Peptides against a protein of PDB entry 3PBP. Designs and how they scored, part 83

Target 1, 203 residues: chain A of PDB entry 3PBP
Amino acid sequence: LNEKDLNLILNKSLVMYESLDSTTDVIVKRNVIKQLQFVSKLHENWNSRFGKVDIQKEYRLAKVQGPFTINPFPGELYDYTATNIATILIDNGQNEIVCVSFDDGSLILLFKDLEMSMSWDVDNYVYNNSLVLIERVKLQREIKSLITLPEQLGKLYVISDNIIQQVNFMSWASTLSKCINESDLNPLAGLKFESKLEDIATI
Target 2, 203 residues: chain A of PDB entry 3PBP as posed
Amino acid sequence: LNEKDLNLILNKSLVMYESLDSTTDVIVKRNVIKQLQFVSKLHENWNSRFGKVDIQKEYRLAKVQGPFTINPFPGELYDYTATNIATILIDNGQNEIVCVSFDDGSLILLFKDLEMSMSWDVDNYVYNNSLVLIERVKLQREIKSLITLPEQLGKLYVISDNIIQQVNFMSWASTLSKSINESDLNPLAGLKFESKLEDIATI

## One batch from the design tools (peptide; made by RFdiffusion4, then SolubleMPNN)

Design b2_p13_4_s2 (from b2_p13_4, 4 letters changed)
Fold by OpenDDE base, seed 5:
Structure b2_p13_4_s2 (fold): chain B 203 residues (1-203), chain A 13 residues (1-13)
Amino acid sequence: as target 1 above (203 residues)
Amino acid sequence: MDNVLKAVENKIK
């Protein structure tokens, strides 16, 4: 993800917004607006310090499938700006979590699956290119970079000014992976979407 | 960035 890629995502998001009319479902309108707001904020706070590697995967997702709505988008994050994005593999089948950081120190973990979205969304939102909010992790730090390692499934490394932290999703991501691969959502019932945070190094 | 990646890699090993 570079500035050009971000601009492309922004433009696509704008096009989606412009496609909204009086006949568009209210839920769709809401989610498109939320997505546009998200992308706009990401664009405003584009930091060149984004590690190129994780950005490329996100870019691929964005290019191939277009802009995503986020469902639900945390209301509190409307006041904050997205700072980083990363994609994390959760299995060898190439299921991925999208992670976005915000300048409040929040991380949102997102999944791209319409069927899963329908299961989790009270409103049963169905829209093309929907991202489902799985978890919000509040680090309360300025997040400088997000790093993933291909050999480390379901793990995200968060770099702040003075610390590297690991966010481990595998407590739920393994179950999610199974649900996706088996097309069975039942194992998600009662699952806690709580990632483990661990300090890895002081820097 | 490279040093940070190395630090992460070293701690994960």
Scores: peptide ipSAE 0.024, ipTM 0.609, DockQ to the pose 0.021
Fold by OpenDDE base, seed 1:
Structure b2_p13_4_s2 (fold): chain B 203 residues (1-203), chain A 13 residues (1-13)
Amino acid sequence: as target 1 above (203 residues)
Amino acid sequence: MDNVLKAVENKIK
Protein backbone atom coordinates (compact mmCIF):
# COMPACT_ATOMS: atom_id res chain seq x y z
CA LEU B 1 0.00 0.00 0.00
CA ASN B 2 1.49 3.29 -1.04
CA GLU B 3 0.16 6.74 -0.25
CA LYS B 4 -1.50 6.95 -3.63
CA ASP B 5 -3.32 3.69 -3.09
CA LEU B 6 -4.39 4.72 0.38
CA ASN B 7 -5.71 7.98 -1.01
CA LEU B 8 -7.62 6.03 -3.62
CA ILE B 9 -9.17 3.82 -0.96
CA LEU B 10 -10.01 6.87 1.12
CA ASN B 11 -11.62 8.58 -1.84
CA LYS B 12 -13.66 5.51 -2.64
CA SER B 13 -14.76 5.29 0.97
CA LEU B 14 -15.72 8.98 0.92
CA VAL B 15 -17.73 8.51 -2.25
CA MET B 16 -19.56 5.64 -0.61
CA TYR B 17 -20.22 7.76 2.45
CA GLU B 18 -21.55 10.62 0.35
CA SER B 19 -23.93 8.24 -1.36
CA LEU B 20 -25.67 7.52 1.92
CA ASP B 21 -29.10 9.05 2.35
CA SER B 22 -32.13 8.69 4.58
CA THR B 23 -33.40 5.78 2.50
CA THR B 24 -30.18 3.77 2.75
CA ASP B 25 -30.43 0.58 4.76
CA VAL B 26 -29.15 0.94 8.33
CA ILE B 27 -26.78 -2.00 7.92
CA VAL B 28 -25.30 -0.50 4.78
CA LYS B 29 -24.91 2.87 6.49
CA ARG B 30 -23.15 1.28 9.41
CA ASN B 31 -20.79 -0.69 7.19
CA VAL B 32 -19.88 2.32 5.05
CA ILE B 33 -19.27 4.47 8.10
CA LYS B 34 -17.10 1.80 9.70
CA GLN B 35 -15.13 1.42 6.50
CA LEU B 36 -14.59 5.15 6.19
CA GLN B 37 -13.51 5.39 9.81
CA PHE B 38 -11.04 2.56 9.38
CA VAL B 39 -9.54 3.95 6.18
CA SER B 40 -9.39 7.47 7.59
CA LYS B 41 -7.48 6.27 10.62
CA LEU B 42 -5.14 4.27 8.45
CA HIS B 43 -4.58 7.35 6.34
CA GLU B 44 -3.87 9.49 9.39
CA ASN B 45 -1.23 7.04 10.56
CA TRP B 46 0.28 6.89 7.12
CA ASN B 47 0.77 10.64 7.12
CA SER B 48 1.97 10.69 10.70
CA ARG B 49 5.65 10.74 11.71
CA PHE B 50 5.34 7.04 12.22
CA GLY B 51 6.04 7.17 8.52
CA LYS B 52 6.43 3.93 6.64
CA VAL B 53 3.71 1.60 7.42
CA ASP B 54 6.34 -0.68 6.05
CA ILE B 55 3.88 -2.65 4.16
CA GLN B 56 6.45 -5.12 3.03
CA LYS B 57 7.35 -4.56 -0.60
CA GLU B 58 5.50 -7.75 -1.38
CA TYR B 59 2.26 -6.17 -0.29
CA ARG B 60 2.99 -2.91 -2.06
CA LEU B 61 2.72 -4.87 -5.25
CA ALA B 62 -0.55 -6.33 -4.17
CA LYS B 63 -3.09 -4.22 -5.92
CA VAL B 64 -4.59 -2.34 -3.05
CA GLN B 65 -7.79 -4.19 -2.88
CA GLY B 66 -10.00 -1.69 -1.16
CA PRO B 67 -11.82 -0.13 0.40
CA PHE B 68 -11.98 -2.77 3.12
CA THR B 69 -14.72 -3.29 5.65
CA ILE B 70 -13.93 -5.10 8.88
CA ASN B 71 -16.78 -7.10 10.33
CA PRO B 72 -17.25 -7.02 13.22
CA PHE B 73 -15.04 -4.05 13.98
CA PRO B 74 -14.15 -4.00 17.68
CA GLY B 75 -15.97 -1.06 19.22
CA GLU B 76 -13.03 -0.27 21.48
CA LEU B 77 -10.79 0.33 18.48
CA TYR B 78 -12.94 3.17 17.14
CA ASP B 79 -10.96 5.47 19.39
CA TYR B 80 -7.59 4.15 18.23
CA THR B 81 -5.58 4.49 15.03
CA ALA B 82 -4.33 1.71 12.78
CA THR B 83 -0.52 1.73 12.62
CA ASN B 84 0.64 -1.24 10.52
CA ILE B 85 -0.73 -3.83 8.14
CA ALA B 86 0.66 -7.19 7.04
CA THR B 87 -0.55 -10.24 5.15
CA ILE B 88 0.51 -13.73 6.22
CA LEU B 89 0.23 -16.92 4.23
CA ILE B 90 -1.36 -19.82 6.10
CA ASP B 91 -0.79 -22.45 3.40
CA ASN B 92 0.82 -23.05 0.04
CA GLY B 93 -2.53 -22.51 -1.68
CA GLN B 94 -2.47 -18.73 -1.27
CA ASN B 95 -4.83 -18.47 1.67
CA GLU B 96 -3.88 -15.43 3.71
CA ILE B 97 -4.61 -13.68 6.98
CA VAL B 98 -4.54 -9.89 7.10
CA CYS B 99 -3.12 -8.37 10.26
CA VAL B 100 -3.66 -4.78 11.36
CA SER B 101 -2.03 -3.15 14.36
CA PHE B 102 -3.40 -0.24 16.36
CA ASP B 103 -1.78 2.39 18.55
CA ASP B 104 -3.30 0.80 21.68
CA GLY B 105 -1.05 -2.21 21.08
CA SER B 106 -3.80 -4.36 19.61
CA LEU B 107 -3.45 -6.67 16.64
CA ILE B 108 -6.48 -7.80 14.73
CA LEU B 109 -6.30 -10.92 12.59
CA LEU B 110 -8.63 -10.81 9.62
CA PHE B 111 -9.78 -13.17 6.93
CA LYS B 112 -10.63 -11.91 3.48
CA ASP B 113 -14.25 -12.62 2.78
CA LEU B 114 -16.04 -12.56 -0.54
CA GLU B 115 -15.97 -9.27 -2.34
CA MET B 116 -19.24 -7.48 -1.80
CA SER B 117 -20.23 -5.17 -4.58
CA MET B 118 -22.49 -2.36 -3.54
CA SER B 119 -24.36 -0.87 -6.45
CA TRP B 120 -25.37 2.59 -5.29
CA ASP B 121 -26.12 3.69 -8.80
CA VAL B 122 -26.67 1.39 -11.74
CA ASP B 123 -23.55 2.88 -13.33
CA ASN B 124 -21.31 3.15 -10.27
CA TYR B 125 -20.43 -0.20 -8.78
CA VAL B 126 -18.41 0.31 -5.63
CA TYR B 127 -16.62 -2.87 -4.71
CA ASN B 128 -16.08 -3.42 -1.01
CA ASN B 129 -13.65 -5.98 0.27
CA SER B 130 -15.03 -7.51 3.43
CA LEU B 131 -12.64 -8.64 6.14
CA VAL B 132 -13.86 -10.93 8.88
CA LEU B 133 -12.42 -10.43 12.35
CA ILE B 134 -10.99 -13.69 13.64
CA GLU B 135 -8.95 -12.65 16.65
CA ARG B 136 -7.82 -9.61 18.59
CA VAL B 137 -4.42 -9.91 20.24
CA LYS B 138 -3.56 -7.31 22.88
CA LEU B 139 0.19 -6.80 23.10
CA GLN B 140 0.12 -3.73 25.38
CA ARG B 141 3.12 -2.34 23.50
CA GLU B 142 3.76 0.29 20.91
CA ILE B 143 4.02 -1.64 17.68
CA LYS B 144 6.75 -0.24 15.44
CA SER B 145 6.63 -2.79 12.67
CA LEU B 146 5.09 -6.04 11.48
CA ILE B 147 7.30 -8.57 9.74
CA THR B 148 6.42 -11.77 7.93
CA LEU B 149 8.70 -14.43 6.53
CA PRO B 150 7.45 -16.32 3.47
CA GLU B 151 8.91 -19.58 4.75
CA GLN B 152 7.13 -19.17 8.10
CA LEU B 153 3.47 -19.94 7.55
CA GLY B 154 1.02 -18.51 10.05
CA LYS B 155 3.67 -16.50 11.90
CA LEU B 156 3.78 -12.76 12.42
CA TYR B 157 6.73 -10.97 13.98
CA VAL B 158 5.89 -7.85 15.94
CA ILE B 159 8.62 -5.33 16.59
CA SER B 160 8.36 -2.94 19.50
CA ASP B 161 10.98 -0.66 21.05
CA ASN B 162 12.64 -3.35 23.11
CA ILE B 163 11.39 -6.71 21.92
CA ILE B 164 10.53 -8.86 18.94
CA GLN B 165 7.52 -11.07 19.55
CA GLN B 166 6.13 -13.88 17.44
CA VAL B 167 2.41 -14.32 16.99
CA ASN B 168 1.76 -17.88 15.89
CA PHE B 169 -1.79 -18.55 14.77
CA MET B 170 -1.28 -21.95 13.12
CA SER B 171 -3.24 -23.52 15.97
CA TRP B 172 -6.38 -22.36 14.21
CA ALA B 173 -5.11 -21.28 10.79
CA SER B 174 -4.32 -24.85 9.72
CA THR B 175 -7.91 -25.79 10.40
CA LEU B 176 -9.16 -22.67 8.64
CA SER B 177 -7.00 -23.48 5.62
CA LYS B 178 -8.42 -26.98 5.51
CA CYS B 179 -11.97 -25.67 5.75
CA ILE B 180 -11.41 -23.25 2.89
CA ASN B 181 -9.68 -25.76 0.66
CA GLU B 182 -12.21 -28.51 1.30
CA SER B 183 -15.24 -26.19 1.39
CA ASP B 184 -16.22 -27.74 4.72
CA LEU B 185 -16.85 -25.45 7.69
CA ASN B 186 -17.60 -28.24 10.17
CA PRO B 187 -14.06 -28.33 11.61
CA LEU B 188 -14.47 -24.69 12.67
CA ALA B 189 -17.12 -25.71 15.17
CA GLY B 190 -15.58 -25.40 18.61
CA LEU B 191 -12.27 -24.13 17.25
CA LYS B 192 -10.56 -21.68 19.56
CA PHE B 193 -9.11 -18.69 17.79
CA GLU B 194 -6.27 -18.11 20.23
CA SER B 195 -2.82 -17.35 18.87
CA LYS B 196 0.40 -18.12 20.71
CA LEU B 197 2.52 -15.13 21.68
CA GLU B 198 6.23 -15.73 22.24
CA ASP B 199 9.16 -13.44 22.96
CA ILE B 200 11.80 -14.03 20.29
CA ALA B 201 14.48 -11.44 20.94
CA THR B 202 15.27 -8.41 23.02
CA ILE B 203 16.30 -5.35 21.05
CA MET A 1 14.54 -2.46 9.35
CA ASP A 2 17.11 -4.53 7.47
CA ASN A 3 18.96 -5.16 10.70
CA VAL A 4 15.81 -6.32 12.42
CA LEU A 5 14.96 -8.64 9.54
CA LYS A 6 18.45 -10.08 9.75
CA ALA A 7 18.13 -10.51 13.49
CA VAL A 8 14.85 -12.33 13.08
CA GLU A 9 16.23 -14.47 10.29
CA ASN A 10 19.30 -15.34 12.33
CA LYS A 11 17.26 -16.36 15.34
CA ILE A 12 14.80 -18.46 13.37
CA LYS A 13 17.64 -20.31 11.55
Scores: peptide ipSAE 0.023, ipTM 0.609, DockQ to the pose 0.020; fails the geometry check
Fold by OpenDDE base, seed 3:
Structure b2_p13_4_s2 (fold): chain B 203 residues (1-203), chain A 13 residues (1-13)
Amino acid sequence: as target 1 above (203 residues)
Amino acid sequence: MDNVLKAVENKIK
């Protein structure tokens, strides 16, 4: 995710918001609004030289219980099927990234909705557990398995037919962890959500 | 799956 990608996601989120009408289900409306709010905050932080976010309310951390929504969900992935899921610790606390693989060779890196974890400038709804799309990694290969090692924070191992690759997202996950723990979005300003992909072994 | 995990662990060490 770079500035261009963020702008694209924001524009898509705006289009989705504008598509809401009186016939739209209330849950859908809430999810779209929540998505737009999150993306807008990221965009504001990205464009802000001062990186300040106005915080009006603090929300208590709630335990995550299903069902889950993914916001924004990449539209092109509706044509593909999820194949694997993994949860990766990003700190010694309880902050985790959720990773889902698809049969197109994509990985999506997800985090629990920040409105549930941090202070926000608007009221949120806690009815649905929303996962926020942070990054999409395109491997362009069939993903057989996802592996995590408890001793390795912010690392995911992807197993394909002939290769094991490491996805290292600590470049941004450490900052995200700080933001969550401190209930402050300011450190996200200018942050690049780009994981490092490395070939580990041929198999 | 276990063999793959071991291979990964051995390569990372």
Scores: peptide ipSAE 0.023, ipTM 0.598, DockQ to the pose 0.019
Fold by OpenDDE base, seed 2:
Structure b2_p13_4_s2 (fold): chain B 203 residues (1-203), chain A 13 residues (1-13)
Amino acid sequence: as target 1 above (203 residues)
Amino acid sequence: MDNVLKAVENKIK
């Protein structure tokens, strides 16, 4: 997330917030407020972790649910190809992280925009669903497949040529889950979005 | 996919 992209997301979230009125459903109001708070906190934390990422282009990922836009899309990945996608549950309330691998060995961890959640509740088809970039994990190896286990929340298994690695993001995902469920983003203050990488097995 | 899942499940047990 460069400052420009974060500003764009922030502005979008602000516009959504400003569109709220007395006729807006309480659930929608809550989600929009949560989105604004979430984006604001991401904005504060992103500059400290990734430095100035110049994000030049939106990446659209085609899924069964329609095209998803990754915001912000890391400019460094523009020349690389997405190879795998997985969805990982972070709680029993069906909150999910989306993971996409690239042929440079990068994993990007993404959160579904709250607009998507709102569209889900309304059963409306949204042509462009936004995914918010949370973390980029650089493995610097060819990723062959991504595996998730339903009983293991916040864990992703990455299969490469000779190794299975676990990406554990529960260090931040538990807090994120709480924030989503409680509609309170205060716990995200100072949260580090750094996943733990561990070698599980050699193939 | 099923075979890989089984392989992973067997290795993480």
Scores: peptide ipSAE 0.024, ipTM 0.595, DockQ to the pose 0.018

Design b2_p13_4_s3 (from b2_p13_4 with N6K K9G E13K)
Fold by OpenDDE base, seed 2:
Structure b2_p13_4_s3 (fold): chain B 203 residues (1-203), chain A 13 residues (1-13)
Amino acid sequence: as target 1 above (203 residues)
Amino acid sequence: MDNILKAVGNKIK
């Protein structure tokens, strides 16, 4: 991310905010508002010279939502605690990936059979969902928050103590989206489920 | 892979 990109994201977030009306679902409203607030704060505290962003602690206080069933659950994570959850859109057809972080610094990327609405609320949203493991990304950091930008498909921002990292899984999610939308499983054959990790900014 | 295929298969039905 650079200043130009951040401005673009901010503008898009503003447009989304302005699209809200009295008929918009409360959860959607909250999510858009929280997104706008986050991006605005990110923009306000952006230092282009140093690639540094100061993110307020309140945006790092996301709690795990649940319960959910993950198949298969990685055996290595049985002794670790989930810390955050996020849902990331992979297309305009509302196909989504769920991400769960753990206190070992792992991210699990999950496919859901059912559509789920995520909340930006700190409160635990209780749901029962079936999730399939796609990928485990090992960051080896204490993950404080997971942030998604609606205008950035297949991208997750991971906030740690001193860094923002981007996880980009469009390398495989585009194919997954195609499979779903075209009702064809063939493109999944031989697909490598490996996300790209990039450092975005220092906090 | 198999679990993903099954899940996606269920999704597209």
Scores: peptide ipSAE 0.316, ipTM 0.882, DockQ to the pose 0.324
Fold by OpenDDE base, seed 4:
Structure b2_p13_4_s3 (fold): chain B 203 residues (1-203), chain A 13 residues (1-13)
Amino acid sequence: as target 1 above (203 residues)
Amino acid sequence: MDNILKAVGNKIK
């Protein structure tokens, strides 16, 4: 995501929010509000927390045309601000996980749901991208940056003031990738969505 | 789990 893309998403989310009225379904209202809150919080800290390096790598999320919702959104994160975003490849077939950090030190790992959300535009354009919560990783650190390496599938590097940590989610992402590529959901049964956290370097 | 299954299911359809 670059600032322009984030602004576009924010504007779309605002338009959707403004379209809500007393007749709007409660579930729809909740989703739009959650989306707007998420985007707004991400926007608030965009310039201060994203180094030049983070903006360039996240261009893939910018391809998400329209506002996004997170389901289920962790209720505890409503009071916190999104600080960083990253997209991590899990295979060579363009399957991706989205990661968002928050100022409570949490990371959320998200799957892009291709479910066409209801078009809020009168012209039947589905603008809503659904993101499904896979895992919440609580680092309890001030996250300064999220870094991904193209050659390292399913790995996220988290930079805080004093340490670089690696989040490795290939324990479940390999199975997820297989399910997607083979069009078979069976391997997901009983899968534990627990990433491995490792200290890489002290800063 | 159910939401993930549904999301993946939608992607593979």
Scores: peptide ipSAE 0.318, ipTM 0.880, DockQ to the pose 0.460
Fold by OpenDDE base, seed 5:
Structure b2_p13_4_s3 (fold): chain B 203 residues (1-203), chain A 13 residues (1-13)
Amino acid sequence: as target 1 above (203 residues)
Amino acid sequence: MDNILKAVGNKIK
């Protein structure tokens, strides 16, 4: 992705933003802008550390879908509303973690115990999603967007008003993936479900 | 932990 491409994406994003009239649309627009900001900042960061990185893939924004049956549901979140959702690959596209953000600034990382097709389109709404709570991450900020990079397994990027943070859960997700793929639960014994947080950029 | 084990257990069956 070169500067010209970024400008093109920005312009397209702005046009899309201006075309949307609903409150939901505003959020989507904002998320698109934030996504672009993320990509730009990420690109800059990579360029500074590793040289020019070409970002060729389109990143999709996850939309909130529900209802979710989360087991156990964190009691503290009963009074809060889900704000964002993302699906993160943890291996070669076979196993996924679902992340849901809440308006208290919490992220919950969830395992799908049932086969669920996550549809990002309203028309393909999936009901009765059974999800198992793996981890709660408290960011204590307004989460504007959740972004995943297809080439980065077990990583979630969280966009807030002024910061992009990476949630890296490969510390446990690699083991989880292995357990699933090998049909062996033993490696899960004593596994700590603690993700790593890193500030990526200020925006 | 137990719920995760159960869920993964269900997934691998």
Scores: peptide ipSAE 0.316, ipTM 0.882, DockQ to the pose 0.284
Fold by OpenDDE base, seed 3:
Structure b2_p13_4_s3 (fold): chain B 203 residues (1-203), chain A 13 residues (1-13)
Amino acid sequence: as target 1 above (203 residues)
Amino acid sequence: MDNILKAVGNKIK
């Protein structure tokens, strides 16, 4: 099961890579390429070692060194360090969720108040990002990497030492996208911001 | 919820 699931993720990543054309945004291209490289390396390590996928440090996102204002910031996370950041598309437009992981094994899902340049490059430091807390997911694991697949809206893959987990927030993100695109806040009333967590593969 | 509504409201404007 686990190998088949990994193959499926790899195949999806390959299909996405093949879908890149001259009209694709440069930032999107770069992100897809990095994701494909990561998944390919993960797959190679899986095939070569019936065991522990050693995720090379090279694909770890740079530590978030505090330019983000998160409101409200969970008080319990003040004692912990942010380890990874990912941006997840929730529609085919420009609507995105930001995810930040912490060394306590927590994920926070954030709404962008301002347009973030999705730069994986440490050099493109965006200083003034106001982020609103949507949800906190407690995994209680050491999070090694966060992966997104652009063809999979509202899904985040979390890689730890022994498992790949999927966080699916389309239960609320579809409504959020609709509200933004239609300029109507009414559907947000009573919406539960609860993501689904699923084990995808053991590594 | 209120913070999200406010943030989305700000984005829509």
Scores: peptide ipSAE 0.318, ipTM 0.883, DockQ to the pose 0.314

Design b2_p13_4_s4 (from b2_p13_4, 5 letters changed)
Fold by OpenDDE base, seed 5:
Structure b2_p13_4_s4 (fold): chain B 203 residues (1-203), chain A 13 residues (1-13)
Amino acid sequence: as target 1 above (203 residues)
Amino acid sequence: MENVLKAVENKIK
């Protein structure tokens, strides 16, 4: 955790707070408020010299985020198990694609359309937990691991038993990033969500 | 952001 990360979390928490209205569920309101309180306290207690913050005991009992939903979920994957997960940055604004591999050799590329807070108050807190399916890449191999390189935007490395492959989705992710950052969906018109697969090395 | 993804979803469908 660094100051930049903390500021980002604070900004996200503020945006979430500002999105609350009279129709928002009480549990959601409470959770978002606690999130903002937590981050605010972190900011107050930030020690840049040590890169540390003191966290009060009450905030140490945060619950696990999720479960998530995927929309649409590929029907073929209902019989398969997710094996790996990775997040890949698509821009410097910290927009990310979530990648999940399955034991059938499929890789799904997902986008979180809504911000989600940590769960502070209730067990199994579920709000803004939908992920949008952007692309399914069928590798037809056993995926052992997913690797990302911070300096390589929109690239995922898939490691199998005998090969390392690069999945490059910048062909569409750059446009998606622009759409997100500019709040303009027009560039998505006619966009093909087809990633490029390239063999990098044989193992 | 939500609107962007709805547009993407509509395109993938």
Scores: peptide ipSAE 0.005, ipTM 0.338, DockQ to the pose 0.155; fails the geometry check
Fold by OpenDDE base, seed 1:
Structure b2_p13_4_s4 (fold): chain B 203 residues (1-203), chain A 13 residues (1-13)
Amino acid sequence: as target 1 above (203 residues)
Amino acid sequence: MENVLKAVENKIK
């Protein structure tokens, strides 16, 4: 965590707070308020010299986030089991793609389109818990593991029994990153969500 | 796993 990241979290928490209205669920209101309180205190206690913050005990008792949903969930995958998960940075900021593999050899690329607060008061806090399906890549292989490299933006390495393959989704992820950062969705119109698959090495 | 990571890293560099 650095000062830039802290400011970003604070801004997001403020936006979430400002989005609250009379129709918002009471549990959501409580969590968003606690989120803002936590981040505000964190910001006040930020020690730039040491890159450290003292966190009060009450905020260390945060609950597990989730469950999450995938929208739309591919109907074909109801009969299969998820095997691996990875997160891939698409820019030098904070934008990430979530990748999940299945035992049919499918990879799904997912995006978190809604802001979510930490869970403070209740177990299994459910608000803005959906992930958007962007692309399904069918490898037709048993996927043993998923690997990401921090210096390799928008790239996922898939390890099967005999081969390492690269999935490169920067063809669309660069545009997505721009849209998010500029708050302009117009460039997504007509964008093809088709990743490039390349064999890297035989193993 | 570690050996595979190193192999990938070495090929990409």
Scores: peptide ipSAE 0.021, ipTM 0.632, DockQ to the pose 0.020; fails the geometry check
Fold by OpenDDE base, seed 2:
Structure b2_p13_4_s4 (fold): chain B 203 residues (1-203), chain A 13 residues (1-13)
Amino acid sequence: as target 1 above (203 residues)
Amino acid sequence: MENVLKAVENKIK
């Protein structure tokens, strides 16, 4: 965590707070308010020299987020088991794609549709927990591991028994990143969500 | 994992 990241989290928390209204569920309001209070205190207590923050005990009891939903969920995957998960950066602004592998050799590329707060009070906090299915890549191999490199945006390395393959989704991820950052979905019109698959090495 | 990362890094160079 650096100061820039902390500022980004603070800004996100502020935006979430500002989105609260009279129709918002009380649990959601409480959770968003607690997050804003937490991040604000972190910002106030930030030691730039050491990159450290003192976290009060009351905020150390964050709960696990989830479960998450995938929309739409591919019907065929109900018969298969998820095997691996990875998160891949698509830009320098910390926009991320979530990738899940299945035992049928499928990769699903997912985007978090809505901003989420940390879970503070409630177990299994499920507000804004939807993931959008962007693409399904069928490798038809047993996927053993998923690897990402921080220096390589929009690239996922898939390790199977005898091969390492690269999934490159920058063809659409650059546009998606722009849409997110500019809050404009127009550039997604007509965009093909087709990743490039390349054999990198034989193991 | 480390060996795979090295293999990937070497091919990207």
Scores: peptide ipSAE 0.021, ipTM 0.629, DockQ to the pose 0.020; fails the geometry check
Fold by OpenDDE base, seed 4:
Structure b2_p13_4_s4 (fold): chain B 203 residues (1-203), chain A 13 residues (1-13)
Amino acid sequence: as target 1 above (203 residues)
Amino acid sequence: MENVLKAVENKIK
């Protein structure tokens, strides 16, 4: 995810926030507000590191696709700030996981696929732009950077002050990839969404 | 492992 993509998500989140009215369901309101808070914090951190990208007005009109909601959003993370974002390929078909880091040392692994979101959302919260929370990884350290390697499917490298760690989620991402590509969610039944954390190097 | 470390190191530099 580049700054342009982040800005697009922010704009979408803002548009959805502005669309909230007295007739909007309380659950939807809550999710949109949470999403906006999340993306705003992420955007603030991104802009501080990579510079401000001016969002062209034209993008507000064309993609009335509502904000991505993170569902479920971990309640503990409301008090923390998003610090980094990365997109990780899980197959050669360009299926991707979105990873967001927080200043508490948490990583959230997110999935963009609406069809899958609708199928496994136990709360019947169907939103056209949902990011589904797959896993929360707690590193309990300050995350400086997220690095991905295109040749390393389902792997995320986390850079902290003194250590490089690898998050490997291929244990479940291979199954997820299959589900997406075959449009069959049955293989997700009983799947454990637990990534492997490994220390790679001391800095 | 060495190639990944080098690749990661090259992205950090």
Scores: peptide ipSAE 0.021, ipTM 0.566, DockQ to the pose 0.022

Design b2_p13_5_s1 (from b2_p13_5, 6 letters changed)
Fold by OpenDDE base, seed 1:
Structure b2_p13_5_s1 (fold): chain B 203 residues (1-203), chain A 13 residues (1-13)
Amino acid sequence: as target 1 above (203 residues)
Amino acid sequence: SNIIKAVENKIKS
């Protein structure tokens, strides 16, 4: 993903927002607004303190395309700006988790989904590329970069404050992978979505 | 890209 792609996503999100009116279903309105808010924050960060170059090198997307919504989006993050995005493979079948960092030091781990929303008017039909929130990890650090290693499934490396930390979510991602591949969601019942955080090295 | 490579190398070491 590059600046042009991000601008395209933003513009598309804006068009969707502009299509909203009094006849639009409340759920559709909420989804579109959340999408626009998220994309706007990414765009803001892209052109701000981290700059285009920094975002481009850390913005690793494989299958995920915008525009997208996050559901449920943590309300407390409305006041914060997205800083980095990465995709992490969880198996050799190319299932992946999307990670977004925020300037409050939070990481959100997301799974891609598809959502169709429709208003009372068929002409206001909205098809969203949705992301489902799985876990929020609070690092309480300034996150500068996100790094993934293709040979290391379910691991995300976070660079902040002269330290590299590893986020390992294979404790639940392995189960998720199995559920997806076997088309059986039963193993997710009672599963705790808690990743392991570990200091790896100093910078 | 150079920074990422350096970090990756450090992680792998």
Scores: peptide ipSAE 0.020, ipTM 0.616, DockQ to the pose 0.020
Fold by OpenDDE base, seed 2:
Structure b2_p13_5_s1 (fold): chain B 203 residues (1-203), chain A 13 residues (1-13)
Amino acid sequence: as target 1 above (203 residues)
Amino acid sequence: SNIIKAVENKIKS
């Protein structure tokens, strides 16, 4: 995921949000709002990293409760702030996982589930979002930095105040990579999306 | 950047 893609996702989310009215289905409203919040947090983090202007605050602040069809953003993270973002390659075909850290010590691992399109049919909302949540890793630490090494596929290094931890998700990412490359997601059924956490070094 | 580089080196060792 790059800035261009993120902007595109944001724009789509905003268009969807702006299309909401009093007659819109409540589930659709909730899904759109959640998606927008998800993307806005990513955008905020990205903007902070690159010194860009954030989107309007009113788009980022929403308290939505009830059942959801789409869960791109864990509800419990609504009250927390994104702190870091990183992309990690999982294969040589340029498939990558997007990782976002939060100030509660959580890492969310995300994947682009849809190809970016320049068009978005607002009238035919089908509960689509561009990113899907794969795993939430709770580290319960203040995450200072996220580091990836190009030669180490599917590994993320998390730097906190006094420790470097490795998050290794190749146990499932290898299957994901295969599925994407073969255009068949069926093998993901039954796959356990649980990364391995290991302490690497004290700092 | 320097800190990151140092950490990378440590990770690689």
Scores: peptide ipSAE 0.020, ipTM 0.636, DockQ to the pose 0.019
Fold by OpenDDE base, seed 3:
Structure b2_p13_5_s1 (fold): chain B 203 residues (1-203), chain A 13 residues (1-13)
Amino acid sequence: as target 1 above (203 residues)
Amino acid sequence: SNIIKAVENKIKS
């Protein structure tokens, strides 16, 4: 992501938000608001970890639960191959983060909406099941595998050639979990979506 | 799969 792209995404998100009216389903409204919050926070916390985003395109994942779109999807990753996918529980309930790795060494952390949401297309109000981009982590190494441990919430282990790294996102995921469980998005205000990266072991 | 299990065990140790 660059500043220009982020601004564009934010503006588009705002327009989408403003397009909501009294006829819009309550669930859809909530999801749009949730997504807008994430996009806004991404904009506020923009750093070099984020690459170019193409808001005119979307990436769709096919899963057993149906298709998922990633919003926004980093545009530069369209030229790269997804290598691994993992889901990480953030609480003892059912809330989870989806992580996708790419062959450029990037990790994207995504939140899976439980319900159908409106697409981030100003001219298209198609409902979809969206994955909301929360964070991108650039590791600058080849990612061989993603590992999760059931007993460790909000932690992802990234295996590369000679090192195991831990991505810990509980700094924000705990708040996210609370927001979801309590149906209150207020705690997201001012939240920084920055995970901690730590070297765990050499292999 | 064996490698993954080995790594998991290493992480848990």
Scores: peptide ipSAE 0.020, ipTM 0.614, DockQ to the pose 0.018
Fold by OpenDDE base, seed 5:
Structure b2_p13_5_s1 (fold): chain B 203 residues (1-203), chain A 13 residues (1-13)
Amino acid sequence: as target 1 above (203 residues)
Amino acid sequence: SNIIKAVENKIKS
């Protein structure tokens, strides 16, 4: 993603924000605001002390679909800046998790399937191009880069100053994949969305 | 970047 693309995303988010009025559903308003906040923080991080935003091509392509919302967006992250974005395949059917890192060391795992997301929790409103928060992983490190390996489903490698950590979310992503592919959310009931974190190497 | 490639290689090993 280049600066122009990021600006475009920001502009789209702004337009969406400006479209809000008194008739807009409160949940929609919230989501749009959260989107704008997210994108703004991402934009602010561009060429910052954290370097360029690392956004994988797959995510960039997904963004062409239009603005997105994040539901729910962790309130504490409003004060932090998004630093990296990656997409990770969870199956061979091209189901993906979107991962976003923040400068507080947080990593959020998001899912973009609207219908599926709505079915998880009726209270979780899903708007067009919405991303649903699945998990927040607090690494408490300065995340320099996010790396994925196509042959390793549901695994994300987080690169910080001196360590590479693996985030493995297949514990739940495999179930999620199944649910998506079978259009059955029942297996998600009671599922804990807890990824496994492991130190892989020092650098 | 070279660093990313190096990291990827390390991860794969």
Scores: peptide ipSAE 0.020, ipTM 0.617, DockQ to the pose 0.020

